# Ledger of designs, part 76: peptides against a protein of PDB entry 5Z08

Target 1, 168 residues: chain A of PDB entry 5Z08
Amino acid sequence: RQKDEWAKKTSSLMKQLDWFIGEHLGAMLAAEELGGPVVGELMEIDPDDLSAGFNAHGKLKKATSQPDLDRRQRRIDDIWGPQDEQGQAHKRKRGADEALAASAEMRDLIEQLMNKLVEAGGDNSATYVEIPRESAAARFLVRSKVAMFHPNDARRLRLVDFGRDLDD
Target 2, 222 residues: chain B of PDB entry 5Z08
Amino acid sequence: GLPRLIDAIEEASKIPAKRRQTPIKPTIEKLTTHLYTHGASPDSLLRLADLLTLRNHLDQASLAAITRNLYPSSTVSDEVVLRFIGALGHGQLKPTLALQALFLRWLVMVYHLLENPGVLGQVYGVLFDLLDTAAIRPQLCHLLALVTRRKHVRPFRIQAILTLSRQTGGDPNLTGLLRVFKNYYPEIIVGDATKGRASAFKHPDPQWRQHLDEIQQRRSEA

## One batch from the design tools (peptide; aimed at target 1 F20 I110 V146 F162)

Design b2_p25_1 (made by RFdiffusion4)
Pose (drawn by RFdiffusion4):
Structure b2_p25_1 (pose): chain A 102 residues (1-31, 98-168), chain B 214 residues (1-190, 199-222), chain P 25 residues (1-25)
Amino acid sequence: RQKDEWAKKTSSLMKQLDWFIGEHLGAMLAAEALAASAEMRDLIEQLMNKLVEAGGDNSATYVEIPRESAAARFLVRSKVAMFHPNDARRLRLVDFGRDLDD
Amino acid sequence: GLPRLIDAIEEASKIPAKRRQTPIKPTIEKLTTHLYTHGASPDSLLRLADLLTLRNHLDQASLAAITRNLYPSSTVSDEVVLRFIGALGHGQLKPTLALQALFLRWLVMVYHLLENPGVLGQVYGVLFDLLDTAAIRPQLCHLLALVTRRKHVRPFRIQAILTLSRQTGGDPNLTGLLRVFKNYYPEIIVSAFKHPDPQWRQHLDEIQQRRSEA
Amino acid sequence: IDDLKPVVRTYIEQISIARRREAAL
């Protein structure tokens, strides 16, 4: 099957993203840098792992967030995540993976 | 003759205007005239795109003059197209929004000359996420309308464009893009973009006809 | 920080699509 290529591509891309978060983004968030990289990655991992865990239940895809988390503000500003409209301490990913003809 | 002019504009591009041993306006005009007559080669286009995209000491009037006369001879590379894509939106590395609108207008006018038009499809999300920026929204919508293929019409983008249409009170450029979306998915709840400058289109056609000569 | 947004956006989109296609397969 062609499956593990979609796995190989994902494991390869995940590493490239973590490199970008550690080398470039964490430092930008500081304005320590290492702390910002770890929390951004943990947050993206939690965000992505849940979006698929719901499959169809769009309502269950929110993760609890500290009050003034800069990682969530960046992710919302970059249009990769969205706050819950009723309260801003839960967060979901934008669901890029959903496709009508997937 | 053209590369020499670019070499001069590049050097003047590195130092402030008052420190220049010569006024640059006469040299900018020579470049503008040459581009009007002969067009820009693929390589010259790349160098000009760097000058238009990177932060330098060139003034706005000079950059706009260059952009307005950026008629390609032959084709437009991905290297050129991506530089203009990367120049879009807010940030300290990026050019003014006014120049960005000119770049987007230019990409529409030269869309048929791209070596790899699919490259815009590979950056579709970069173009789309910028629709909130009103200063460049009309030109963004026209370009997105040409670039949209079925694979790009995803539910999150359908919802995002509907929300933006409601919040802006109904931008006709947004509804024009939604029309293109509906062509791929008629299930969706319901300006046919014209060429932005016909004279520029005509002048480009004249310059492009030289490619048939040998 | 605004200059980083498209890079982050592209990686996350590509990973999300790949994981969804992997699950479908």

Design b2_p25_1_s1 (made by RFdiffusion4, then SolubleMPNN; from b2_p25_1, 14 letters changed)
Fold by OpenDDE base, seed 1:
Structure b2_p25_1_s1 (fold): chain B 168 residues (1-168), chain C 222 residues (1-222), chain A 25 residues (1-25)
Amino acid sequence: as target 1 above (168 residues)
Amino acid sequence: as target 2 above (222 residues)
Amino acid sequence: LDDLHPTLRQLIEEISILIAKAKKL
């Protein structure tokens, strides 16, 4: 019974978090990855400035070997192509695709961080997730004081243990 | 073609304007028109980077016109990047600070086309040490905002920016860079002295970006 | 935008607290 109530409450909070990521963070995280303004800084990104940037024609053929950072940066480049009417539609679509990708990355990162917190059983050394790159998502979590990098390794990220004081 | 135009400009660059038999301006206009229409290949970019960064007899207007039309048709090599970085700072042999600001702006606008974005991270110290140069600071802060990673955010650099921010009366570009640093170290107090609106580091030229993308697309269709 | 950080932090904090409580069950 108590486990079921916990599961329901956790599910509800996860849905709220997923909504918050999808509706508010995804586009801003995408913009930051795209070399735009940093998320949570009061830069009025006029949504129209984001819409005005992203051009149509960037069908990147599968260049296989570029690192994930280069792929995202190339996706940025592809977003900024020529502003014909078809261009604006492809622009909006690509911006939406990058926002969705950023949202998915944030969700996945949070999920991994939470899973490690569950698995660690109170061992703070076991709570670190290895991140493939320093993303806007990772930086945002650190800025929000929700996550911390390992002091000696910027590739290792953990959640702040908000539950520690409950075991005392 | 573009190589022949570059050849003609390279030869003209060796001769003082007053001693040239033929005005270079028509050749510069042909070059800039070609660059605007087709962009520059990696090989052409390297040659143009040398023309822009090495001391020669080209006038500032011509150098600025080439820089404003320096659309890569492909990627930007580390060698090209390093030519522009090497041209930064004070010295009689270096380009003017106005031209250096255009180079930094160009690097911001083509950052996504770098073959290795990490090359700028390797020269981070060189870029950072130029923040006191007011004439290039806006573009330099923008470039540093793109390049900065946790490994670059060090206590001495935090203190250097804070000190320079106080000395400049809270330059919004420095405040913007401090906000980028705060992404890695949330405890950084961007104090009340930075009361200024931080720079958003928006793309410096949306039209240039659009045109770059048109050039890049033609490459993907070929 | 100023409310984004607090909101995310609050949500994750609440989830983390729930996880910690669930481990005691």
Scores: peptide ipSAE 0.131, ipTM 0.304, DockQ to the pose 0.217
OpenDDE base, seeds 2, 3, 4, 5: peptide ipSAE 0.128, 0.127, 0.136, 0.130; ipTM 0.331, 0.394, 0.443, 0.302; seed 4 fails the geometry check

Design b2_p25_1_s2 (made by RFdiffusion4, then SolubleMPNN; from b2_p25_1, 13 letters changed)
Fold by OpenDDE base, seed 2:
Structure b2_p25_1_s2 (fold): chain B 168 residues (1-168), chain C 222 residues (1-222), chain A 25 residues (1-25)
Amino acid sequence: as target 1 above (168 residues)
Amino acid sequence: as target 2 above (222 residues)
Amino acid sequence: LDDLHPTLRQLIEEISILRAKAEKL
């Protein structure tokens, strides 16, 4: 009975997680992979630097010349304004496909991390998932304090064991 | 059944309490018991949303009791969402701010059941413009934290939150919302005004969530 | 290190706790 209740609750929460990944996280992760802003990185960037935009590496372009207030507003409008219609449709489709791919990657990674934690039976060495690359998904989980890299191998990621903190 | 209870309450809502032949409280208790046990269908949710959001002669305690037991048995339609959003803000015909806070809390708790979560993104401006209303700000920030996408994180809104955060002495809910904005724009300097602990926007009522899950599971088994 | 996404963490935490509890039964 209690096991069934927990299984049902787990299923419900997993659906919420899947929804959260699909609706919120996928697009943000896709944007990070495309050199957009890093999800949740506290960069000390001045509002002035926001107007400079990001380079292809997600770093702020150094605003060389003091942009006139009007140029700044225009650049903000150019950065934030409606992009031209034709470029929008292709960017929307590509962005949607990339968001779906990022969502799938994050979901799969979380599932693997959770499964390895269960399978390890308390052996921390067995909890690591091998990741093919340091993806935006992996980095995000680490930044969120949900996962940790192996101290000696950045290709190994483990879920933070939230269950241990309950027995202490 | 639930429709008949709603009918009785709708009719009673047209009449001032002092002019009712019968007390409405027993009917409200039957309604809330039914809602707690079975939840509300999409059609019933719409009718209940009208009762909750339109000016009528129902007392605040009854309206609050209905809202606290407003478990969806299924999905929540855009129409239901828009009724609650339309009820927000200041006005003589609008529900009390206390009831509006309950509506926002409800929207947070049922957000995963929305047929189209994007509907809230379409009314993002309406929600955002209400952040100055202290009585609803905690729940409003929580809802906005769920709804916010890159398209909503505009310079003027960043500045508005920063300004309001300073004016409020660093409301933790505003700091929490600003942290959500920072996920899209890490460059947002949450200045010294945000030295306060940001709200984590935890689920408002874990017991309510559990009971909702039980109601939703019965639907999947039917 | 600030919880960058409290909702995600909370969901994963709750799921992980429930799974761990279910295995202990």
Scores: peptide ipSAE 0.192, ipTM 0.413, DockQ to the pose 0.290
OpenDDE base, seeds 1, 3, 4, 5: peptide ipSAE 0.179, 0.185, 0.181, 0.181; ipTM 0.340, 0.411, 0.329, 0.330

Design b2_p25_1_s3 (made by RFdiffusion4, then SolubleMPNN; from b2_p25_1, 14 letters changed)
Fold by OpenDDE base, seed 2:
Structure b2_p25_1_s3 (fold): chain B 168 residues (1-168), chain C 222 residues (1-222), chain A 25 residues (1-25)
Amino acid sequence: as target 1 above (168 residues)
Amino acid sequence: as target 2 above (222 residues)
Amino acid sequence: LDDLHPTLRQLIEEISQLIAKEKKL
């Protein structure tokens, strides 16, 4: 009975988490990966603003015509190519695909982090997930104080143990 | 349907209870049952927000019952949010503090469904200035804990919470809000008077959350 | 340190707390 209630509650919370990641966080993470604003500094990224690209400071670049050589900017410009209706549709689709990819990465990362927390049985050393890269998802979790990097290895990430009573 | 029930209640709300030809309670019960089963569309939600926030002849029990069953079937617009925020505080034309506490609780429970969560950040000052109102403070602190960003954490607000915490004998909700502030400014010394138990701002109604999730899932399947 | 959207943080905290409680069961 208690396990069933726990399972139901956990399932409900996971569904809410998945929804939140999919509907809100994915687009913001995709923006950050594209050099957009850091998630939490700018609350309102319109998906349409994602389309304009971001400068090195995370501010919306005005569409200036100059082919500046920065490979990331070219990818943004290739993503954000000319304002033709077809270009906008491809742009929206690519933005949606990047938001979906970012959402999937965040979901997978959270799932791995939670699974390791379950498996570790209270051993903090066993709670680390190896991350292939410092993704926007990983950075977001750390900034949010939900996850922590290993002190000696930035490729290892763990959840903050919120199950410890704050009184300990 | 829901629009017809709202129409009937809107018309009844214009008339003092003693002058109504028919009891409104059965219509309120039908409305709350419908809301519990199907939720409220954005349009219906706006109309209900007006009924809840504007001065009318509806009784407090009916208003509370509607608020407790105010499940959004979709998103919550900025306009709906602003109706509830505008209804907060002291004034003869404002809803009772008990009803305001229910509105704040509702905003906490539907926060993830807001079309633009930033709207609450824009009215942050209005919300923050109400912290002295004891009757709404628990729910207000919870909402502020959700809304607070680095831009809102200012020295004067830190000092205001610290002062109010001392005056209230260390209200755990204020301590909880200070903890949120400390996330942005770790150097904030929560003085000895705030060493009390901080509120964890847990979801105020898990059953309501579960039921909301069921209503929202039906939307994704439609 | 940019706070997680408070909703996400709250959800992860609640899930983590539930996981911790399950381990005690």
Scores: peptide ipSAE 0.147, ipTM 0.476, DockQ to the pose 0.290
OpenDDE base, seeds 1, 3, 4, 5: peptide ipSAE 0.140, 0.136, 0.143, 0.143; ipTM 0.314, 0.315, 0.329, 0.300; seed 5 fails the geometry check

Design b2_p25_1_s4 (made by RFdiffusion4, then SolubleMPNN; from b2_p25_1, 15 letters changed)
Fold by OpenDDE base, seed 3:
Structure b2_p25_1_s4 (fold): chain B 168 residues (1-168), chain C 222 residues (1-222), chain A 25 residues (1-25)
Amino acid sequence: as target 1 above (168 residues)
Amino acid sequence: as target 2 above (222 residues)
Amino acid sequence: LDDLHDTLRRLIEEISINIAKLKKL
């Protein structure tokens, strides 16, 4: 009885999570990946200052010299390009595809993180998922305080063990 | 009870050790034993925060012993937090930097018990401006890592951390804080974390945490 | 509108707790 109730509750929560990711997070995560604002917080920082980024010397990198800025600017221009009806339809489709991809990445990452936590059996060293890149999804989980990077390896992410306080 | 022990210590704190009729050490030991066993109520926490942060005639060993046993039995009020924050930095009237480091460590360990975690966000600038103080930097970076939100991650603060990191030869705690900032600004270049150059900000004292959880659990059952 | 971070945290926390409970059975 209790097992079935907890299983049903878990299933319901997973559906809510899936909906939340698909309906709210996906588009925002996609925008962050494309060099837009960080999810949940409109940057009051001048977009020019943001686009420049901060180098290891803490100087605002001037926009002009980094080839990656051209990719972001192209993505922004592809997102803000001329409002022709065909351009808008292609833009909407691309935006929808990027939102779907970001949603899928977030879902997969959460699933992997949860599975590793379950499999580790209390061994914190075994709870880390290897991530191919530092994604908007990974950063969002860390900002949400549900995941943590490995202290020595930014490619390793683990779920916060919220169940630990139940065993003590 | 705890209030009577605090009363006795408050009165003794007004008098230089050489002029006390009775040794205070036995009363401090009773206080720390009581705190270890039962924790401190919100009212007791405020009184103890004043004893710890205000200039008085208590010795540093006694103040450190109280701080190490300062288990909240309940929540931690904004007023208690602000007493500890107000005690930070340089000044003849402020506690020693060693004691300030213990206060910051305490705030890290009780962060989840704050009535309003946002209070630390309101004083973020005060905390951030103390990063140049080497003696408290490890605990300060840890606290800032917990408190930091997007509104705090500003270009001037990014630049300040990067500058201070260079000046300190790459303090792992500053690199750890910069890694937290990178979650809000992905374009921040953090030095190679693989070389052990970033703090993970692990819980400062797992045994203290466990004992706190036991004290908190007893409250939920009452 | 609940902060998106708080909403995600709540959902993952509740799921994690229920999974932990399921493992104890």
Scores: peptide ipSAE 0.444, ipTM 0.669, DockQ to the pose 0.328
OpenDDE base, seeds 1, 2, 4, 5: peptide ipSAE 0.444, 0.442, 0.441, 0.443; ipTM 0.673, 0.683, 0.667, 0.660; seeds 1, 2, 4 fail the geometry check

Design b2_p25_2 (made by RFdiffusion4)
Pose (drawn by RFdiffusion4):
Structure b2_p25_2 (pose): chain A 102 residues (1-31, 98-168), chain B 214 residues (1-190, 199-222), chain P 25 residues (1-25)
Amino acid sequence: RQKDEWAKKTSSLMKQLDWFIGEHLGAMLAAEALAASAEMRDLIEQLMNKLVEAGGDNSATYVEIPRESAAARFLVRSKVAMFHPNDARRLRLVDFGRDLDD
Amino acid sequence: GLPRLIDAIEEASKIPAKRRQTPIKPTIEKLTTHLYTHGASPDSLLRLADLLTLRNHLDQASLAAITRNLYPSSTVSDEVVLRFIGALGHGQLKPTLALQALFLRWLVMVYHLLENPGVLGQVYGVLFDLLDTAAIRPQLCHLLALVTRRKHVRPFRIQAILTLSRQTGGDPNLTGLLRVFKNYYPEIIVSAFKHPDPQWRQHLDEIQQRRSEA
Amino acid sequence: EAEARRRYRNLEEVSQRIEAAFEAA
């Protein structure tokens, strides 16, 4: 099957993203850098793991967030995540993976 | 003759205007004239794109003059296209929004000359996420309308464009893009973009006809 | 395979948009 290539591509891309978060983004967020990288990654991992866990239930894809988390503000500003409209302490990913003809 | 002019513009591009041993306006005009007559080669286009895209000491009037006369001879590379895509939006590395509108207009006018038009499809999200920026929205919509293929019409983009249409009170450029979306998915709840400058299109055609000669 | 593709597309778009937003900072 062609499955593990979609796995190989994902494991490879995950590492490239973590490298980008650690080398470039955490430092930008500081303005320590290491702390910002770890929390951004944990947040993205939690965000992505949940979006698929819901499959169809669009309502269950919110994760609790500290009040003034800069990681969520960046992710919302970069249009990769969205706050819940009723309150801003829960967050969901934009659902890039969902496709009509997937 | 053209590379020498670019070499001069590149050096003047590195130092402030008052420290220049010569005014640059005469040299910018020579470049503008040469580009009008002969077009820009693939390599010259790349160098010009760097000058238009990277922060330097060139003034706005000179950059706009160059952009307006950026008729390609032959083709347009991915290297050139991506530099203009990377120049879009807000940020300290990026050019003015006015120049960005000119670049987007230019990409529409040279869309048929790209060596790899699919490259715009590979950065579709970069273009799309910038629709909120009103200063460049009309030009973004026209380019997105040319670039949109079925694989790009995803539910999150459908919803995002509908929300933006409602919040802006109905931008006709957004509804024009939604028309293109509906062509791929008619299930969607319901300006046919014309060429932005016909004289420029005509002048480009004349310059491009030299490719048939040998 | 469909689930793997969905995970990949999510990750790809997240990566590209984060890099683009970084450049835009």

Design b2_p25_2_s1 (made by RFdiffusion4, then SolubleMPNN; from b2_p25_2, 17 letters changed)
Fold by OpenDDE base, seed 2:
Structure b2_p25_2_s1 (fold): chain B 168 residues (1-168), chain C 222 residues (1-222), chain A 25 residues (1-25)
Amino acid sequence: as target 1 above (168 residues)
Amino acid sequence: as target 2 above (222 residues)
Amino acid sequence: VEEWAKKTKELEEIYQRLKYAYENL
């Protein structure tokens, strides 16, 4: 009985989290990955400023010729730039695909972080997930105080142990 | 180095400004420049927290300048946090409310660098009881929004915020804190008590954040 | 039971922190 109640509650919370990630976070994380502003800092950015692109620090970039930044800027321009009706449909589809990818990355990262915390059995050194890159999802988890980077290795991320903070 | 600058300021802080043989301003400027460039180690942070929170003969402008440049190069210990929390409230030995607001703003900006974020949860009652102090309320609500957990959301605190919100004409920071409480208890009715828009608890200084990140990154490379 | 309770508490806190960050950061 109690185990089944906890399992049902966990399943309900997972569905709520999946919905929240899909409906709210995915598009914003995709915008950040594309070089848009950091999730939350966006609230004051005019949609027209989104078209001008952002530097590595989330500031409006003047078009500087670095090809990888130009690829991100082109992806932003390809998602948000003025295009004909067919181009707008393709942009909407590409924007939706990037939002779905960002949602999936965030969900997978949360699951890995939770699994590592359980597997570690209280060993803080074993709680780190290795991430291939600092994604918008990883950065958002750190900003939201859900996760923290290893102090000496930005490729290692761990869940904040809320259990210790709740029982103390 | 930084320790020698702190030593000189500690000695000068014991002497009234009118009785100092040497002006302190040039030493404060050297300290703030050093803090801006390199940040403060845990040991230096503790010494600076004592200079900022204990009653001494330093002027308010110097204390504010140190606080605005108080970049941690590492983590922030529980002891440093407790110095700033112990400096809050009313009293003849307490720092000015303007300086207390700067301390609360600093705690918000460095919250991710705390060695133990739970320390703020342990002093939650002390922080919550200061919400009536208008001069520190904006920064205090922001800090409480970061610190609040389900264990802190109690019926008496919900009612206290609702009452204070009515008394203040719907302070947007109190409305923001009630939204955080509503996350833990969805049944909380915010609307009737709060005619106002809730404050978004955005980072209070994006430039300070960026500069902190640069200082923290240098430590990881070191 | 304790493990499921811990996971559920962690998920609740994750959800609330993400929601707060989305609304206020």
Scores: peptide ipSAE 0.263, ipTM 0.517, DockQ to the pose 0.258
OpenDDE base, seeds 1, 3, 4, 5: peptide ipSAE 0.265, 0.242, 0.250, 0.248; ipTM 0.379, 0.382, 0.379, 0.362; seeds 1, 5 fail the geometry check

Design b2_p25_2_s2 (made by RFdiffusion4, then SolubleMPNN; from b2_p25_2, 17 letters changed)
Fold by OpenDDE base, seed 2:
Structure b2_p25_2_s2 (fold): chain B 168 residues (1-168), chain C 222 residues (1-222), chain A 25 residues (1-25)
Amino acid sequence: as target 1 above (168 residues)
Amino acid sequence: as target 2 above (222 residues)
Amino acid sequence: EKEWAEKLKTLEEIYQRLKDAYRRL
């Protein structure tokens, strides 16, 4: 009974995480991979500053006040989304495909990080996932303080030990 | 075709404008129109990179027009990238700083088409050492924001950006680059240097990106 | 039971940190 309840809670939380990655992170990570801004904790990019775009002189245009999370994703999609209808459809499709790929990469990387943590049985040296590339997903996990790179090898990523960091 | 247009421009580039029997402008216009319509193959990109980066008798307006229409139809080779990187900085044989800024902007806009993005990471020091050059700094910071990995974030470079930020009165592009560094080392105190706005490093030209994607799609259908 | 609780706690922390990072964007 308790084990089944924990399994259900874990499954529910995983679905919420998958939704959050797909809805909010995927397009942003895809944008970063395609030469967009590296978005992180300290980039108080006022979402309004993002919507405003930059003029030919690199200055932000004036953007409107509602800090809605949905507006940020739309703005990323609008900034990276093409303006013309048919070109918009094909690019919305390509942008959607890239966002889906970035979402899948983020999800897979989280799963690998968690699996390695369980397999390591408390051995911190065994908790590292080998990553083929420093992706936008990997960088975002590090910025989010979810993961950390190996001090000497940026191809090795591990989950942050949340238990120790909370007790220290 | 494109190779013949490049041949004609290469020959004209050897001759001073005052000694040319025929105006080169009509040939440049044909080239830029062709590039806009079809893009450039890897071989054509290499030849055009030589025309843009090597000292010749082409006028700055023509070089800028070619650079603004330099759409890759395929990938961008390491050799093409290295030609543009080699053209950066101060020197009598180097392109103008205005043209170098266009090259850096181009590298930002085609970054996702590089055959090996790691090549820019290998020349990271060369790029970083040019940050004091104000005329190219905005585009250079943007390129470095894309290229920066944990291995590049060193204490001496952090200090160099902080020092240069103070000297420039808080250039938002330097602040933006320092925020990228902080993604790898959260303990970086960006402090007083970041009281200013940081650059978001948005795509420099959405319309150019649009047109590039259309050219790239035609290749995937062929 | 402890292992499932730890896994769930870890997932919750990951999800919270990702949300917080996204809100700071």
Scores: peptide ipSAE 0.447, ipTM 0.592, DockQ to the pose 0.230
OpenDDE base, seeds 1, 3, 4, 5: peptide ipSAE 0.444, 0.439, 0.438, 0.440; ipTM 0.425, 0.533, 0.453, 0.391; seed 3 fails the geometry check

